Peptides against a protein of PDB entry 2FGR. Designs and how they scored, part 8

Target 1, 331 residues: chain A of PDB entry 2FGR
Amino acid sequence: SSVTLFGIVDTNVAYVNKDAAGDSRYGLGTSGASTSRLGLRGTEDLGGGLKAGFWLEGEIFGDDGNASGFNFKRRSTVSLSGNFGEVRLGRDLVPTSQKLTSYDLFSATGIGPFMGFRNWAAGQGADDNGIRANNLISYYTPNFGGFNAGFGYAFDEKQTIGTADSVGRYIGGYVAYDNGPLSASLGLAQQKTAVGGLATDRDEITLGASYNFGVAKLSGLLQQTKFKRDIGGDIKTNSYMLGASAPVGGVGEVKLQYALYDQKAIDSKAHQITLGYVHNLSKRTALYGNLAFLKNKDASTLGLQAKGVYAGGVQAGESQTGVQVGIRHAF

## One batch from the design tools (peptide; made by RFdiffusion4, then SolubleMPNN)

Design b1_p29_8_s4
Fold by OpenDDE base, seed 5:
Structure b1_p29_8_s4 (fold): chain B 331 residues (1-331), chain A 29 residues (1-29)
Amino acid sequence: as target 1 above (331 residues)
Amino acid sequence: ATVPVTDDPAATAAALAAAAAAEAAAIAA
């Protein structure tokens, strides 16, 4: 049996040229290339190919030393694994986000990531971005000739908001083909939530694919998110992403990613383009830089996620430019 | 850091605490 202590400290200097008032913001930010974290994990061999496991992981905020406290909200699971795959009990990434965010070349982190996994409708549930869930049971298959799948169910535990019941219930999963340079996946999920105190279903469908040509990798995402409301109609967003990455000189990686967010409820689009570079000083330490441009059209108010500096929206139809330069250290 | 888990909970806990302290010291340096 073993226990592993692990973590990442990722801190950056960040700038965005516009906030909600049209003013610039700058300072020390966190999690620009990878989410800063502290974790414990371990396994026990139970014999016969069966293993028990645990995983406890929380976010670190290096700019303020976790002034709001520390928790294991990133992951807090106990597991059984073997030739049948893995069963997990506890808060974790939901299976859909765990698989489909793997196609994001910015690893769902910093100012450059695919922002489709979002609360598009002011949903009142704690995890209405579709990324994680409380009270989650998950199952992941082994890889069989490239084919693999994951499924999850989260209990609502009779949580209510306004007149909405079953808040926090998740059901979802993915099917995938992962073989050599090719990866492709389809994910489906539904969460029960509330909007304006009324019952709402958050439906999500995501298609992802990537191919590694050795000299470069291409990756893409297609997503539809619907907040289905009984009153006021559906809040639908179609999100698209296309990205490329390439190794540079054996010590670096360059990334370019474009995303389009078609926000149907406000008939407005946002365009995101991000250029990123990572320079590996060692296996554990890297320097990085990100440059992102977000163009909102019409009523769109999306903002880049410069965590620790500014992650709010901008004025309708305004463009935002963001920069992050930082250090990532893993242990 | 990887810490072996033994049948002695106290020894395992002490080893984990020592490993955590060493990592914290390395980050602070």
Scores: peptide ipSAE 0.021, ipTM 0.485, DockQ to the pose 0.738
Fold by OpenDDE base, seed 3:
Structure b1_p29_8_s4 (fold): chain B 331 residues (1-331), chain A 29 residues (1-29)
Amino acid sequence: as target 1 above (331 residues)
Amino acid sequence: ATVPVTDDPAATAAALAAAAAAEAAAIAA
């Protein structure tokens, strides 16, 4: 048997021109091009095409040396795999986020990513962004001529918040076609949570597609998130993303991504545009720069996620500009 | 890095620590 130690250390200098008070923030941040992580994984061949696997992965915060501690909250799974696909037990990305975040050209990290996978309603559950779940069982099919799927269920374990008694329950899945330059997927999920101590369903539908033309890649997302509350009506957000990437000079990549967040409950939109560049110094080390602009309209208060510097909101209707320049090393 | 797992847990732990140290040194360089 073998164990693979792997990770990413990604640290940057970051700047945002506005915080919640209207002041600038700057300093050393983390995870600008890829989420910094430390992990262990391995597989055991059980014969007959059956394999056992494990995966343990935690986030690294290089700016403070993990002052709040280290855990395996990114992934902590045991699995069986074979001709039938893969079954996973443990905390992981839920199948919907596992697949549909793959269309985000900024890999769901830094100041440029698609921010649709979010807690839009002050949900009181730990994972109300729809990204990961505790107590998760997942199944992923093999790829059959391009067609593939994933399904997941997370147990609530009778977790209660206020009058809500099923907090943390997840059910969801995706269907996809991945063949050559084309990828397309449809994801559906429901998560049980609480808002204001009352039972709330977080419903999510997401469509994603990408095409690689060789000289450039196009990618898109369409998402609707609804927090269905017993009192006060639904909190609905429609999120849209369109991105393009292209290789530059054989050692670089340029990325441009636009997103729109139509927040129906407050009748307010936010527009995000991000330009990114990655320069590969080697197969493992890269320099990068990100420039992001977020325009909030009306009552919108969204902020760019400059992790380690400032990831909070801004005043209603304010615009925010963010910059990250950093080093990524993979091992 | 990939570390072979042996029947000796101490040897396996030492090999893992050595691999981690080598990667840390590579990051620092």
Scores: peptide ipSAE 0.030, ipTM 0.436, DockQ to the pose 0.761
Fold by OpenDDE base, seed 4:
Structure b1_p29_8_s4 (fold): chain B 331 residues (1-331), chain A 29 residues (1-29)
Amino acid sequence: as target 1 above (331 residues)
Amino acid sequence: ATVPVTDDPAATAAALAAAAAAEAAAIAA
């Protein structure tokens, strides 16, 4: 048997021109091109095409050396895999986020990612962004001529918040077609949570697609997130993303991504535009730069996620500009 | 890095630690 130690250390200098007070923030941040992580994984061949596996992965914060501690909240799974696909037990990306975030050209991290996978409603659940779940059982099919799917269920374990008694329960899945240059996916999920101490359903539908033209890749996302509340009406956000990436000189990649977040409950939109560049120094080491502009309209208060520097909101209707320049190393 | 798992947990742990240290050194270089 063997164990693979793996990780990424991604650290950057970051700047945002506005915080919630209208002041600039700058410093050393993390995870600008890829989420910094440390992990252990392994597999055991059980014969007959069956394999056991484990995966333990936690986030690394290179700016402070994990001063807040280390955990395996990114993934902590045991699995069985074979010709039937893979069953996973434990905390992980939920199937919907695992698949649909793959269309984000900014790898669901830094100041440039699609921010649709969010807690839009001040949900009180720990994972109300729809990205991960505790107590998760997941199943992933093999790829059948391009067709694949994933399904998941997370137990709430009678977690209560206020009068909500099923907090953290997740059910969801995706269907996809992945063949050559084409990828397309549809994801559906429901998560039980609480808002204001009252039971709330977080419903999510996401459509993603990408096509690699060789000279460039196009990628898109369409998402609706709805926090269904018995009192006060639904909190609905429609999120849209369109991105393009292109290789540069065989060692670089340029990325441009636009996103629109139509926040229906506050009748307010936010526009995000990000330009990114990655320069590969080796297979494992890259330099990168991101430039992002976020325009909030009306009551929108969204902020760019400059992790380690500033990831909060801004004043209503304010625009924010962010920059990250950093190093990513994989091992 | 890939580390063989042995029947000796201490040896396996030591090998993992050594591999981690080697990667840390490589990151620092």
Scores: peptide ipSAE 0.010, ipTM 0.412, DockQ to the pose 0.743
Fold by OpenDDE base, seed 2:
Structure b1_p29_8_s4 (fold): chain B 331 residues (1-331), chain A 29 residues (1-29)
Amino acid sequence: as target 1 above (331 residues)
Amino acid sequence: ATVPVTDDPAATAAALAAAAAAEAAAIAA
């Protein structure tokens, strides 16, 4: 058996030129290149190719020293793995987000990431962004000549909000092909939640693909998120992402990513473009910079996620510019 | 492969899936 203590501390200076009042925000932010974390993990070889595992991981907020406390809400799993793949029990990334966020060149972190995995409808569930779930059972297949899959189910445990009686129930999965330079995946998920105290289904379909040309990588995402409400009609968002990354000078990486969020319920689009650079000082330490532009049209009020500084919206139809410059250290 | 993004996400998804499948077939050959 082995136990490993691990973590990342990622802290930045961040700026956004507009908040909800039209004022600039700046300060010390967290998790600009990677989510800051502290974790424990281990494995036990049970023989015959079977392994037991555990994983406990919580978020670190380096700007305030975890003033809101520490927990293992990032992951708290026990697992069995072998030639059959891996079964996990406990809070984790849902299979759809675990796979489909891998096509995000900004790793679902900072001001540059694909923001499609979002609560688009003021859902009252704790995980209505479709990223993680409580009470989760997940299964991941091995890779069979490139083909792989993951499936998950989360129990609602009779959680109620208003008249909704199955809040937090998740069912979803992906199928993928990962071979050499190519990756492609299709993910489907449904999560039960509530909006305005009424039962709502959060349906998600996501297609991702990437190709590594050696000199550069291209990546893309296509997503539809639909909050199906019994009253008031569906809240549908179509999200698109295209990104490129390239190694620079053997120690750096440049990233450029564009995303479009077509918010059908308000007939409004938002455009996001982000330029990122990571400079590796070592295998464990990097400097980084991100420059992001978010253009809201019409009734769109999206804001860049400058965590620890400002992650709220802006006024309808306003544009926002964000900058992050920081240090990432892994241990 | 370059796949155009259209206003129809289903059509775009289908085109991307087709392109991915074609690339997969080319790698497997």
Scores: peptide ipSAE 0.007, ipTM 0.321, DockQ to the pose 0.012

